# Ledger of designs, part 47: peptides against a protein of PDB entry 4ASU

Target 1, 270 residues: chain A of PDB entry 4ASU
Amino acid sequence: ATLKDITRRLKSIKNIQKITKSMKMVAAAKYARAERELKPARVYGVGSLALYEKADIKTPEDKKKHLIIGVSSDRGLCGAIHSSVAKQMKSEAANLAAAGKEVKIIGVGDKIRSILHRTHSDQFLVTFKEVGRRPPTFGDASVIALELLNSGYEFDEGSIIFNRFRSVISYKTEEKPIFSLDTISSAESMSIYDDIDADVLRNYQEYSLANIIYYSLKESTTSEQSARMTAMDNASKNASEMIDKLTLTFNRTRQAVITKELIEIISGAA
Target 2, 83 residues: chain B of PDB entry 4ASU
Amino acid sequence: FTFASPTQVFFNSANVRQVDVPTQTGAFGILAAHVPTLQVLRPGLVVVHAEDGTTSKYFVSSGSVTVNADSSVQLLAEEAVTL

## One batch from the design tools (peptide; aimed at target 2 R42 S61)

Design b2_p20_1_s2 (made by RFdiffusion4, then SolubleMPNN; from b2_p20_1, 9 letters changed)
Fold by OpenDDE base, seed 5:
Formats: C-alpha cells, sequence, structure tokens
Structure b2_p20_1_s2 (fold): chain B 270 residues (1-270), chain C 83 residues (1-83), chain A 20 residues (1-20)
C-alpha cells in the first residue's frame, strides 16, 4: 500500500469512529429515557399478563391457528437484537408446524421482515414500519392491537416474542402468550369468572392485547438502545485499534520512502 | 392490589382494604375475598381505602380491572391522575 | 480487510440513522 492509500484509509476510519462515537452517545441518551419509562410499563404489562398466568388458559389441541408477533424495530446497528427475535420466531414457527399448527406472523418493525422475507414471506399478515424513531406510546400499541384484531385472521392462540431488558449489558429474548377472544371465552379455567358480559370481555381483550404489545415495545426499545450503545462502543474501539495499526504502517512506510530517497541522492541515481 | 397506567405506578402488589372502581356495568367496591371478575373501566373516580384508614382518590380515563381467585387485583388504566 | 468493510457499512447506516 502506498502512503496515499494508507492516508486515505486512515481518514476514512477516523471519520467512521466519529460517527460510531456519536451514535453511542445518542443511544445512551435514548437508553436512559427508555429505562425510566420501562419501570412503570413493566408493572403495567406484567399486570396485564397476570390473568393468563393465573387462569392457566389452555387451547384445545384440535385448534391449529397460531399467531406469532415478533417485536423489534426498523433500525440496525444494535448487535443481535433483531436476529435474536427472528431466531426465536423461526424456532417457534418450526415447532408449531411440527405440531401440525398453522402459523401466521406479524412483524413489529421492518427488520423482522427483512430477515424473514425469504423463508417466511407467505406467513406474514402485516409488518408495522416506522418503529424505533420515537419512543413507543400506548397509542402506538393500540393501533397495532386494533390492526391485529381486524386482520381477519382468526387465530386460536399466539406468541409475542420480544427482547426483555435485564441490564445495560444483558437482554433475553422471551415469549409471552396471547389468546383470542374465543379461546378465552371457551376456556374451562375461566368458569370462575362467571357472568361476564360478552361486550365487556371483548373490550377487556382489546385492552389486554394493547397492554401486552405496549409492554413488549418498551422492553424491546430499552434492550435495543442498550445493545446499540454497546455495539457502537465496540465499533469505536475496533476503529481505534485499526487507526493505531494503520498509523504504525504509515510511519514505517514513510521512513522507508525517506530512506530510499536519501540513498538515491547519495548514490546519484536520482 | 396493583394499580398502574402505562406511565405511572400507583400501587404495586399492595395490601388495601377496599377499592372502588367505575365500570361500564356500574361502579362497585372490591373488598377482600371478592368474587373473581373482569370489568372494563369507564371514565370516573377510583377510591383506594388503605389498611391504615387513609383514602386516596384517582381519576381514570379507561382501562380494565381484574379480580382473581387468589384475591389479587389488577387495575390497569390507560390514563390516571391523583386527585 | 473485513473489519474495515464492516466499519464502512456501519458508517453508512450510521449516517442514515443520525440523520433521522
Amino acid sequence: as target 1 above (270 residues)
Amino acid sequence: as target 2 above (83 residues)
Amino acid sequence: DEVFRALMEAAEEGRRLLAE
């Protein structure tokens, strides 16, 4: 490599490092906000899931329609955030297929579709885009829930897959169950909740779905921002190491050029 | 007893004496060992009676309330404010 | 250089993300 080539590469990597450092700071700010907003959201979302855990709702084995909701975002450069969700979705879809279930997929965030489009395109009902630019709101979750309920796909049960935030350095891809109105209404375990008005139950289910989606979005967002912060930090460090290596190469090459020129002058060859 | 909105937690697994809730089918009080039920909230007042005798009032916009067989209660409001 | 290529790709996407 010529001095010019090395210099050009050095300049490029230094610029990249500036970008990754800036992205780290932006991610850090978004992470701090997301973590604060996750605290109440977790209580709210876990509270919504309590019914399903306590009631032990079971779907009859003869029911075969299953919905998978994958939750991530549109934005990259966040490590394995999207691929982890996609991997879990693939695994779940395969397991369900092996059990003779029909599987449909909803993607929250465009990255899910980007990863799964080749292998699972025919299973997608809808993909929600424009996720991740701003913090998710309950209104956003309500829109997603409404779209799902109006999709025309009469699923019996489903799975919502998202990254649960553990710490600044850790997340875990998790799955929570979702149930259709019909499944809840027909569940024997729900008999203790007798004399529930059908309209009330329908409205309740709409809230439950929105609540769970909102919770998943908040967990996903916090995990994503933390992961991006880490990824950008790693990228910045990698860039730094490369800069050091190239700088050393540059200095060595420069000295070699100078030495060659001096020899040429002394020898009269130039 | 858990009472939360998407953005704020008012009670988290707390022990309370009674909670009065406004539902679409009518307002009712949730006491200890209340029968399991699912209800949808209408806009109105939530009154929480603590074990120490204190009473707290809240306005809720909408949401759901769940009374489970184990006496756990989840009051989940879309929006709620302290009065 | 694989690392360099990866960084270049990251930078391109990063510029897009920062512009949002």
Scores: peptide ipSAE 0.287, ipTM 0.926, DockQ to the pose 0.013
OpenDDE base, seeds 1, 2, 3, 4: peptide ipSAE 0.268, 0.059, 0.264, 0.089; ipTM 0.919, 0.890, 0.922, 0.897

Design b2_p20_1_s3 (made by RFdiffusion4, then SolubleMPNN; from b2_p20_1, 8 letters changed)
Fold by OpenDDE base, seed 2:
Structure b2_p20_1_s3 (fold): chain B 270 residues (1-270), chain C 83 residues (1-83), chain A 20 residues (1-20)
Amino acid sequence: as target 1 above (270 residues)
Amino acid sequence: as target 2 above (83 residues)
Amino acid sequence: SETFLELLRAAEEGRALLAA
């Protein structure tokens, strides 16, 4: 490589490093906020899921319709955040299909559709876009819940798949259950909850759906920002190492060129 | 007893004597070992009676309350403020 | 003009070449 080529490459990598450092700082700020907001959201969300865990709701075998909600965002450069969710969605869809279930998919965030559109396009009901630029609110979750309720798809059981935040260096893709009103109302385990009005139960379930979606969004956002921060940090370090190597190469090449020119001068070679 | 909104936690797995909640059917008092039930909240006053005799008051919007067989209680409000 | 993603890919390829 010529000195000119090396110089051009150095400039390019230095620019990339500046960008990755900036992105790291932005991600760090968003992560800090997300983590703070996740603390109450987790208590709230886990509280909403408590009924389903304690009641051990079962779906009859003759019920065949299953909904999968994948939660991520529209934004890339965050490691395996999106692919992890998509992988688990694929696995769940395959398992359900093998069991003779009908599967439909909702994607929260455009990246889910981007990954799954070729293989699962016919199973998608809707994809929610413009996710990830601002922190998710309960209002956002309510909109998603409302859209699902108004979709006309009469599922029996569902799964919401998202990345649960563990630490700044760790997340885990998890699945939580979604149940239709009919499934909840007919569940034998719900018999201990006596004298529940049908309208009350409907309202309760709609609220619970919004709660679970909100919780999943908060977990996903925190995980994503943390992963992006880490990814950008790694990219910056990689760029730094490359800059060092290229700088050494540049210096060596420069010395070689100088030496060659001196020899040519001394020897009288043109 | 857990009482939370999406943005704030008021009680997390706490032991309380009694919780009064505003439901669509009227005022509802939850005592220790209450029978399992679930209700939806209307805008109104939540009163938490602690074991030490202290009382805390909150205003809540819409939400839900669940009493489970294991005596755990989840009070979830869309919005809630301390009074 | 080259996109950021393209630049990142190019940088990664460059690193691989230098490491080989």
Scores: peptide ipSAE 0.036, ipTM 0.853, DockQ to the pose 0.009
OpenDDE base, seeds 1, 3, 4, 5: peptide ipSAE 0.033, 0.030, 0.033, 0.025; ipTM 0.848, 0.852, 0.857, 0.855

Design b2_p20_1_s4 (made by RFdiffusion4, then SolubleMPNN; from b2_p20_1, 13 letters changed)
Fold by OpenDDE base, seed 4:
Structure b2_p20_1_s4 (fold): chain B 270 residues (1-270), chain C 83 residues (1-83), chain A 20 residues (1-20)
Amino acid sequence: as target 1 above (270 residues)
Amino acid sequence: as target 2 above (83 residues)
Amino acid sequence: SEVFLELQRWREEGLALIAA
């Protein structure tokens, strides 16, 4: 490699390092905010899921329609965040198909579609884009919930798959159940909640869906920002190491060039 | 008793004496050993009566309230403010 | 939107309640 080539590469990597450092800082700020906002969101979301846990809602085996909602974002450079969700979605879809279930997929965030479109295009109902630029709000979740409910797909049971935040260095892809109004209404375990007005139950279920989606978005966002922060840190470190290596190469090459020039001068060839 | 909005937690697995909630079907009080029920909130006043006799008032928007068989209660409002 | 209108109603009711 010529000195010019090495210099160009050094400059390029240094610029990349600056970018990755900046992105790390941005991710850190977003992470800090996300983590703060996740605290109440988790209480809220877990509270919404409490019914399903306590009522032990079972979907009859004859019910065949299953909805998978994958939650991620549009934004890359966050390690395995998207692939983790996609992997779980694929696994779940395969398992359900093997069990004779019809599977439809909703992607929250364009990255899910990007990963699964080729193999699962026929199963996609809708993909929600423009996710991840701003912190998710309950309004956003409500929009997603509403669109899902208006999609016309009458699922019996669903799975929402998202990355649950554990710590700044850890997330876990998890699945939470979504039940249709019909499934909840017909569940034997719901008998203890007798005399619930049908309209009330419908509205309740709509809120539940929005709540769970909101919760999943908050978990996903926090996990994503944390992962991005880590990814950018790693990228910055890798760039630093490469800069060091190239700098050494540059110095060696420069010395060689100088030596060659000196020899040419001494030999009278210059 | 859990009372939260998407952005704020007011009570988290707390023991309370009574919670008065505004529902679409009417306001009702949740006491100890209340029968399991699901309700949807209407905009209105939530009153939490703590065991120590303290009464806290909140205004809530839409949402849901769940009373479970184990006497746990989840009050989830889209928006809520302390009064 | 219906959501917006509902939110406005909520806020108005809340303000009225606080003022009372």
Scores: peptide ipSAE 0.021, ipTM 0.851, DockQ to the pose 0.206
OpenDDE base, seeds 1, 2, 3, 5: peptide ipSAE 0.020, 0.025, 0.026, 0.026; ipTM 0.834, 0.871, 0.864, 0.867; seeds 2, 3, 5 fail the geometry check

Design b2_p20_2 (made by RFdiffusion4)
Pose (drawn by RFdiffusion4):
Structure b2_p20_2 (pose): chain A 181 residues (1-270 with 5 gaps), chain B 83 residues (1-83), chain P 20 residues (1-20)
Amino acid sequence: ATLKDITRRLKSIKNIQKITKSMKMVAAAKYARAERELKPARVYGVGLIIGVSSDRGLCGAIHSSVAIIGVGDKIRSILTFKEVGRRPPTFGDASVIALELSIIFNRFRSVISYKTEYSLANIIYYSLKESTTSEQSARMTAMDNASKNASEMIDKLTLTFNRTRQAVITKELIEIISGAA
Amino acid sequence: as target 2 above (83 residues)
Amino acid sequence: AANAAFAAANDAAAAAYAAA
C-alpha cells in the first residue's frame, strides 16, 4: 500500500511487459526465418508414436495439443530427444533421431490457425521444419497476449499509485495544520 | 523432374530431357520414357540435360531417386553443391 | 538406362570426394 511498494511493483511488471513485448518481435523474426526455409522443405519431404515439439516453452497451447521416442523435452514432461527449439532444426538432427531407432506434429497454416530407409528420416525432417514454424508463430501470439495482460496490470496499479500519492499529500498537510493549530 | 536438397531446390517439376544419376550400382541416365523404379544414390555427379540442349552439372553425396508410373521423377540428395 | 562411361566418371568423382 505504501508508495515505495507500488513504485517497486510498477517497475517489476514493466520489466515483464518489456520482455514479453521483446519476445513478440523475436518470435516474429524467427517465424519469418522458419517460413522462408519451409518452402524448400515441403517440396523435399513427400515420399509407432512420434511426438514433435521443443525444449523452449512460452508458446501457448502447442505442447499441450500434442497428445525411447519423443522429440522435444517438454513432451516427456507429462509422463527421449533433448535440445531443440533453441536453434533451427537441421537435417543432421533428423538423421540422429533416425539413427537411434504414425507421427504427430503441428502443421503450419498461418499465424493464427493450426492442426495437430532414407525416406523415414525425411518425414522426421518434414515434422521438425513444420513444428518450429508452428512453435514460433504460436509464441508470437502467446507473448502478445502476455504483453496485453501486463499492460492492463500496470494501468490498474497506476490508478492505485495516484490514489496513494494524493492520500500522502493530504496526510502530511493535516499533520502540519494540526501542529500549527 | 524435381531436384532438391534440404537447403535449396534446383528443379521444380520439369519439363526436362534426361538426367544422369549416380546409383549404388554404377549409374543410370533417366530418359523421359523410363521404367518405374526406386533407387538409392551414391557419391557421384548429376548431369541435367536441359530441354533446350544445354547442360547443368551438380554433385550429389547421397539420397534417393524416384520415378513413378507416369512420366515423373523426384531426385533428392542430402547435399548438392557447385562446384 | 545403364551408362558405363558415366559410371567410370562417377568412380573418379567418388575417389576425389573420398580424398577430400

Design b2_p20_2_s1 (made by RFdiffusion4, then SolubleMPNN; from b2_p20_2, 7 letters changed)
Fold by OpenDDE base, seed 4:
Structure b2_p20_2_s1 (fold): chain B 270 residues (1-270), chain C 83 residues (1-83), chain A 20 residues (1-20)
Amino acid sequence: as target 1 above (270 residues)
Amino acid sequence: as target 2 above (83 residues)
Amino acid sequence: PYNPALAAENAEAAAAYAAA
């Protein structure tokens, strides 16, 4: 490689490093906000899920329609955030199919569709785009919930798959249940709840769906920003190492050029 | 007793004496060992009666309240403000 | 179902109630 080539490559990598460092800082700021907003959101979301955990709602085996909601975002450069969700979605879809269930998929965030479109295009009901630019709000979750409810797909049970935030260095892809109104209303475990009006239950479930989606979005966002921060840090470190290597190569090449020039001068070939 | 909105937590697994909630069917008081029930909230006043006798008032918008068999209560409001 | 307009109205009502 010529000195010119090495210099060009060095410049390119240095520019990349600047970009990754900048992105790290942006991700860090977004992470800090997301983590703060996750605290109440988690209490809220877990509270909404409490019914399902405590009532131990079971879907009858004869019910075959299963909805998978994958939650991520539109934005890349966040490590395995999207692939982890997609992987679990694939696994869940395969397991459900093996159990004789019909599976439909909703993607929250364009990256889910990007990963799964080729293999699962026929199973996709809808993909929600424009996710991840701004912190998710309850309004956003409500829009998603409403669209789901209006999709016309009458599922019996569903799985919402998202990355739960553990720490700045750790997230875990998790699955939470989504139940149709019919499944909840017919569940034997719900018999302990006194005379629930059908309209009340419907309203309750619609609200619960929005709650769970909101919770999942908050967990996902926090996980994503943390992962992006880590990914950008790693990218910056890798760039630094490459810069060091190329700098050494540059120095060696420069010395060789100088030596060659000196020899040409001494030999009179100049 | 858990009382939260999407953005704020007011009570997290707390022990309270009574919670008055505004439901679509009417306001009712949740006491210790209340029968399991599900209700949806209407805009209105939530009053939390603590064991020490103190009362806290909140305005809530739409939401839900769940009373479970284990006496746990989840009050979830879309919007809630301390009064 | 969630209605943004209603939510805004409720928020305003809540604020008014709190100020009251």
Scores: peptide ipSAE 0.032, ipTM 0.908, DockQ to the pose 0.084
OpenDDE base, seeds 1, 2, 3, 5: peptide ipSAE 0.022, 0.022, 0.010, 0.024; ipTM 0.889, 0.878, 0.846, 0.886; seeds 1, 5 fail the geometry check

Design b2_p20_2_s2 (made by RFdiffusion4, then SolubleMPNN; from b2_p20_2, 9 letters changed)
Fold by OpenDDE base, seed 2:
Structure b2_p20_2_s2 (fold): chain B 270 residues (1-270), chain C 83 residues (1-83), chain A 20 residues (1-20)
Amino acid sequence: as target 1 above (270 residues)
Amino acid sequence: as target 2 above (83 residues)
Amino acid sequence: PYNPELAALNAEAAAAYEAA
């Protein structure tokens, strides 16, 4: 490689490093906010899920319609955030299909669709775009819930798949259940809940759906920003190492050129 | 007893004596060992009676309340403010 | 030597920068 080539490459990598450092700082700021907002959201969301855990709602085997909701975002450069969700969605879809269930998919965030488009395009009901630019609100979750309820797909049960935040360096892809109104109303375990009006139960379930979606969005956002921060940090370090290597190569090459020129001067003077 | 909104936690797995909630069917008090039930909230006052005899008041917009068989209670409000 | 990882990162970073 010529000195010119090395210099050009050095300049390029230095620019990349600047970009990755900047992106790291942006991700860090978004992460800090997301983590603060996740604390109450987790209590709220876990509280909403408590019924399903405690009531042990079971779907009859004769019911065949299953909905999978994958939660991520539209934004890249966050490591395995999207692929982890997609992987679990694929696994769940395959297992359900093997069990003779009909599976439909909703993607929250465009990245889910991008990953699953070739293999699962026919199973997609809807994809929600414009996810990840702003922190998710309860209003956003309510819109998603409403659209799902109005989609006309009469599922019996479902799964919402998202990345749960564990720490700045760790997330885990998890699945939580979603149940239709009919499934809940017919569940034997619900018999212990006395005097539940049908309208009350409907309203309760609609609210619960919004709650779980909101919770999943908050977990996903925090996980994503943390992962992006880590990814950008790693990229910056890798760029730094490459700059060091290329700088050494540049110096060696420069010395060789100088030596050659000196030899030519000395030999030409003879 | 857990009482939270999407953005704020008021009680997290706390022991309380009684919680008064505004439901669509009317306001009622949730006592210790209340029978399992599900209700939706209407705009109104929530009153939490602590074991020490102190009372806290909150205004809620909408939401749900769940009383489980294990006596756990989840009060989830879309919006809530301390009074 | 072409580093495909850096190239991909650069492309993504450029796209992200333009979208920001």
Scores: peptide ipSAE 0.006, ipTM 0.822, DockQ to the pose 0.008
OpenDDE base, seeds 1, 3, 4, 5: peptide ipSAE 0.005, 0.000, 0.006, 0.013; ipTM 0.798, 0.821, 0.819, 0.826; seeds 3, 4, 5 fail the geometry check

Design b2_p20_2_s3 (made by RFdiffusion4, then SolubleMPNN; from b2_p20_2, 9 letters changed)
Fold by OpenDDE base, seed 4:
Formats: sequence, structure tokens, C-alpha cells
Structure b2_p20_2_s3 (fold): chain B 270 residues (1-270), chain C 83 residues (1-83), chain A 20 residues (1-20)
Amino acid sequence: as target 1 above (270 residues)
Amino acid sequence: as target 2 above (83 residues)
Amino acid sequence: PYNPALAAENAAAEALYAAL
């Protein structure tokens, strides 16, 4: 490589390192906020799921329509965040199809669509975009819930797949159940909840769906920002190492050029 | 007893004497061993009666309340403020 | 709604990241 080539590459990598370092700091700030906002969101979301856990709601085997909701974002550069969700969605879809279920998919965030569209285009109902620029709000979750309910797809049960935050260095892709109003209404285990008005149950289920989506978004966001922070840190370190290597190569090449020029001067070679 | 909004937790698995909630079907008090029920919140006052006799008041908007067979209660409001 | 600006930003960033 010529000195010019090395210099160009050094300049490029140094610029990349500045960008990745900046992105790390932005991700760190967003992570800190997301983690704070996740604490109440987790209590809220887990509280909403408590019914399903305690009632042990089962979907009859004759019920064939299953909805998979994958939760991520539009934003890349966060390691395996999107691919982990997509991988579990694929696995779940394949397992359900093998069990004779009809599977439809909703993507929260454009990255899910980007990964799955080619292989699962026929199963996609809708993709929610504009996810990840700002922290998710309950309003955002409510919009998603409403659009889902208005999609016209009458699912029996579903799975919401998202990355649960564990720590700054760890997340786990999780699955939580969602149920249709009909499935909840017909569940034998719900018999202990006597005298539930149908309108009350409908409204309750609408809140439940919004609640779990909100919770999933908060878990996903926290996981994503943490993963992005780590990814950008790793990128910055890799850039640093490459800069060091190229700097050594530059110095060696520079000395070789100087030596060549000196020899040409001494030899009288033009 | 768990009482939370999306942004704030007021009670997390706490023991309380009674919780008065505003529902679409009317206000009712949740006591120990209340029958399992599901209700939807209407805008109104939540009153939490602690075992020590302390009473706390909250304004809530929409949301849900669940009373389970194990006497656990989840009060989940879209918005809630201390009064 | 699809945000083409965000998509372009992500693509550019990913390309840059892949160059490391």
C-alpha cells in the first residue's frame, strides 16, 4: 500500500471511531433513561400478565389462528437485538405451522420486516415503523394495540416476542402470550371470575394488550440501547486497534519512501 | 396488592386492608378474600387503606383492576396521581 | 409510516460499521 492509501484509510477509520464513540455516548444516555423508565413499566406489564399466569388460560387445540408479534425497532447497530427476535419468531412460526396452526406476523419496528419479509411476506399483517427514535410511550402501545385489533385478523392466541433486559451486558429473547377476547371468554379457568360483563371483558382485554405491548417496548428499548452501547464500544476499540496497526505501517512505509528518495538523490537518478 | 401506572409504581405486592376503586360498573371496595373479578377503571378516586390505618388517595384515569383467587390484586391505571 | 431518512441513516451507519 502507498503512503497515500494508508493515510486515506487512517483518516477514514479515525472518522469512524469518532462516530462510534459519539454513538456510544448517545446510547449510554438513552440506556440510562430507558432503565429508569423500565422499572415501573415492568411492574405494570408483569401485573397485566398476572391474570394469564394465574388463570392458566389454555387455547383449545381446534383453534388454529396464531398471531406472532415481534418487538424491536427501526434502528440498527445494536448487535443481535433484531436477529434474536427474528430468529425466535421464525422458530415459533415453524413450530406452529408444524402443529397445523395458521400463523400471521406483526412486526414492531422496520428491522423485523427487513429480516423476515423475503421468507414470511405472506404471513405479515402489518409492520409498525417509526420505532426507536424516542422512548416508547403508553400512547404508542395503545396505537399499536388498536391497529392490531382493527386489522381484521381474528386470531385465537398469540405470542409477543421481545428482548427482556437482564443487565447492561445481557438480554434474553422472551415470549409472552396474548389471547383473543373469545379465547379468554371461553377459557374454563376464567369461570372463577364470575359475572364479567362482555363489554367489561372487551375493554379489559384492550388494556391488557396495550399493557403487554408497552411493557415489551420498554424491555426491548432498554435491551437495544444497552446492546448498542456495547456494540459501539466494541467498534471503537476495533477502530483503535486498526489505527495503531495502520500507524505502524504508515511509519514503516514513510521510512521506506524517505530511504528510497535519499538513494535516488545519492545515485543521481532523476 | 399492586398499584401502578406505566410510569409510576404506588404499591408493589403490598398488604393492604382495603382498596376502593372506581369502575365502569360503580365504585367498590376490595377487601381481603374478595371474590375474583375483572373490572375496568373509570376516572375517579382510588383510596388505599393500609393495615396501620393510613389512608392514601389517588386519582386514576382509565385502566383495569384484577382480583384473583389468591387474593392478589393488580390495579393498573393508564394515569395515576397522588392526592 | 416508513421513514426513508431513518432507513438511509441506518444503512449508511451499518455500511460504516461493516467497514471496521
Scores: peptide ipSAE 0.026, ipTM 0.863, DockQ to the pose 0.010
OpenDDE base, seeds 1, 2, 3, 5: peptide ipSAE 0.017, 0.021, 0.022, 0.022; ipTM 0.827, 0.859, 0.859, 0.868

Design b2_p20_2_s4 (made by RFdiffusion4, then SolubleMPNN; from b2_p20_2, 14 letters changed)
Fold by OpenDDE base, seed 5:
Structure b2_p20_2_s4 (fold): chain B 270 residues (1-270), chain C 83 residues (1-83), chain A 20 residues (1-20)
Amino acid sequence: as target 1 above (270 residues)
Amino acid sequence: as target 2 above (83 residues)
Amino acid sequence: PFNPELAEENEKAREAWEKA
C-alpha cells in the first residue's frame, strides 16, 4: 500500500472510532434512563402476568392457532439483541409447527422482519416500525395491543419473546404467554373468579395485553442500550487497534521511502 | 398487595388491611381473604388502609384490579397520583 | 422484581461508560 492509501485508511478508521465513541456515550445515557424506568415497569408487568401464573390457564390441545410476538427495535449496532429474539422465535415457530399448530408472527421493531423475512414472511401479520428512537410509553404499548386485537387473527394462545435485562453485561431472551379472550373465558381455572362480566373480562384482557407489551418493551430497551454500549466499546477498541497497526505500517513505509531516496541520491540514480 | 402504574410503584407485595377501589360497577373494599375477582378501574379514589392504621389516598385514571385465591392483589393503574 | 444486588454494579458501569 502507498503512503497515500494508508493515510486514507487511517482517516477513515479514525472517523469510525469517533462515531462509535459518540454512539457509546449516547447509548450510556439511554441505558441509564431505561434502567431507571424499568424498575416500575417490571413491577407493573410482572403484576399483570401474575394472573396467568396463578390461574394456570391451559389451552386445549385441539386449539391450533398460535401467535408469536417478537419484541426488539429498528436500531442496529447492538450485538446479538435482534438475532437472539429471532432465534428463539424460529425455534418456537418450528416446535409449534411440529406440534401441528398454525403460527403467525408479529414483529415489534423492523429488525425482526429483516431477519425473518426470507423464511417466515408469509407468517407475519404486522411489523411495527419506528421502535427504539424514543423510550417506549404505555401509549405505544396500547397502540400495539389494539392493533394486535384488531388484526383479525383469532389466536388461541401466544408467546411474547423479548430480551429480559439482567445486568449491564447480560440479558436473557425470555418468553411469556399471552392468551386470547376466548381461552381465558373458557379456562376451568378461571371459575374461581366469581361474577366476572364479559365486558369486564374483555377490558381486563386489553389492559393485560398492553401491560405485558409495555413490560416487554422496557426490558428490551434496557437490554438493547446495554448491549449497544458493549458493541460500541468493542468497535472503538477494534478501531484503536487498527489505527495503531496502520500507524506502525505508515511509519515503516515512510522510513523505507526515505531510505530508498537516500540510496538513489548516493548512487547517483536519482 | 401490589399497586403500581407504568411509571411508579406505590406498593410492592405489601401487607395491607384493606384497599378501597373504584370500579366500573361501583366502589368496593378488598379485605383479607376477599373472594377472587377481576375488575376494571374507573377514574376515582383508591384508599389503602395499612396494618398500622395509616390510610393513604390515591387518584387513579383507569386500569385493572385482580384479587387472587391466595389473597394476593394486583392493582395496576394506567395513571396514579398520591393525594 | 428488579435485582437490587446489581444496582451498584450497574451504576458503576454506567458512570464508566459516560466517562470514556
Scores: peptide ipSAE 0.021, ipTM 0.855, DockQ to the pose 0.015
OpenDDE base, seeds 1, 2, 3, 4: peptide ipSAE 0.006, 0.000, 0.006, 0.000; ipTM 0.825, 0.826, 0.818, 0.818; seed 2 fails the geometry check

Design b2_p20_3 (made by RFdiffusion4)
Pose (drawn by RFdiffusion4):
Structure b2_p20_3 (pose): chain A 181 residues (1-270 with 5 gaps), chain B 83 residues (1-83), chain P 20 residues (1-20)
Amino acid sequence: ATLKDITRRLKSIKNIQKITKSMKMVAAAKYARAERELKPARVYGVGLIIGVSSDRGLCGAIHSSVAIIGVGDKIRSILTFKEVGRRPPTFGDASVIALELSIIFNRFRSVISYKTEYSLANIIYYSLKESTTSEQSARMTAMDNASKNASEMIDKLTLTFNRTRQAVITKELIEIISGAA
Amino acid sequence: as target 2 above (83 residues)
Amino acid sequence: AFTEVLENAEEGKELLEEAE
């Protein structure tokens, strides 16, 4: 309730809002990179339960929608392949998955809407390239919604700060008048 | 005729005369009228004879060549670089 | 079969290094 507590809380939530907004544009830039590389990947991959995701969270209902194997550390987190999503998926990564050894992944449509031999590794590569394009655009919206929630929180606290600031001024003033009187 | 690597796409549904291809057994030159077959590649060159008579030369490390029941061929390699 | 493809890919990379 003190001004010091409110000033500290404002700076704390402002830091969250700045970071979540900073990841909205990052997901927007990484999504643009992912879609530019999806066009040649879709024309390349055309011709057992495999779950495709990533280690990196903060992407909304992507890991929860997909429901030994299992690519993406967050899919084993419910009940394995680790270290994906930090860097764009290469064909070598799809090859290692095939080397250690009917498939579930998120297909890219747009920014809002989604759906859940040598040839076998091409399907894994197709899923990896589709998944990261889906993971990034969903994260773009997830951090956009978080930036909105943190801004609404700052607005509510600013109104509290103005009430408390007025209440401190009047209290100090009363203590002066009474001390005089 | 479709030729693509994971990185870049060289030909998208040609519309081409013939394509020389490295295969595990020697080499195969795929004409416009070729039998439906499924083959796997080896380290070798790919020569693309364009419809206007010109030539295109690339290199292939590995992959697969697929010629369907119709006049359609899809050639895909892990890496294809020039030169 | 897939292993043979990988071996061929390694030999192709070595041929490129030699050609460089």

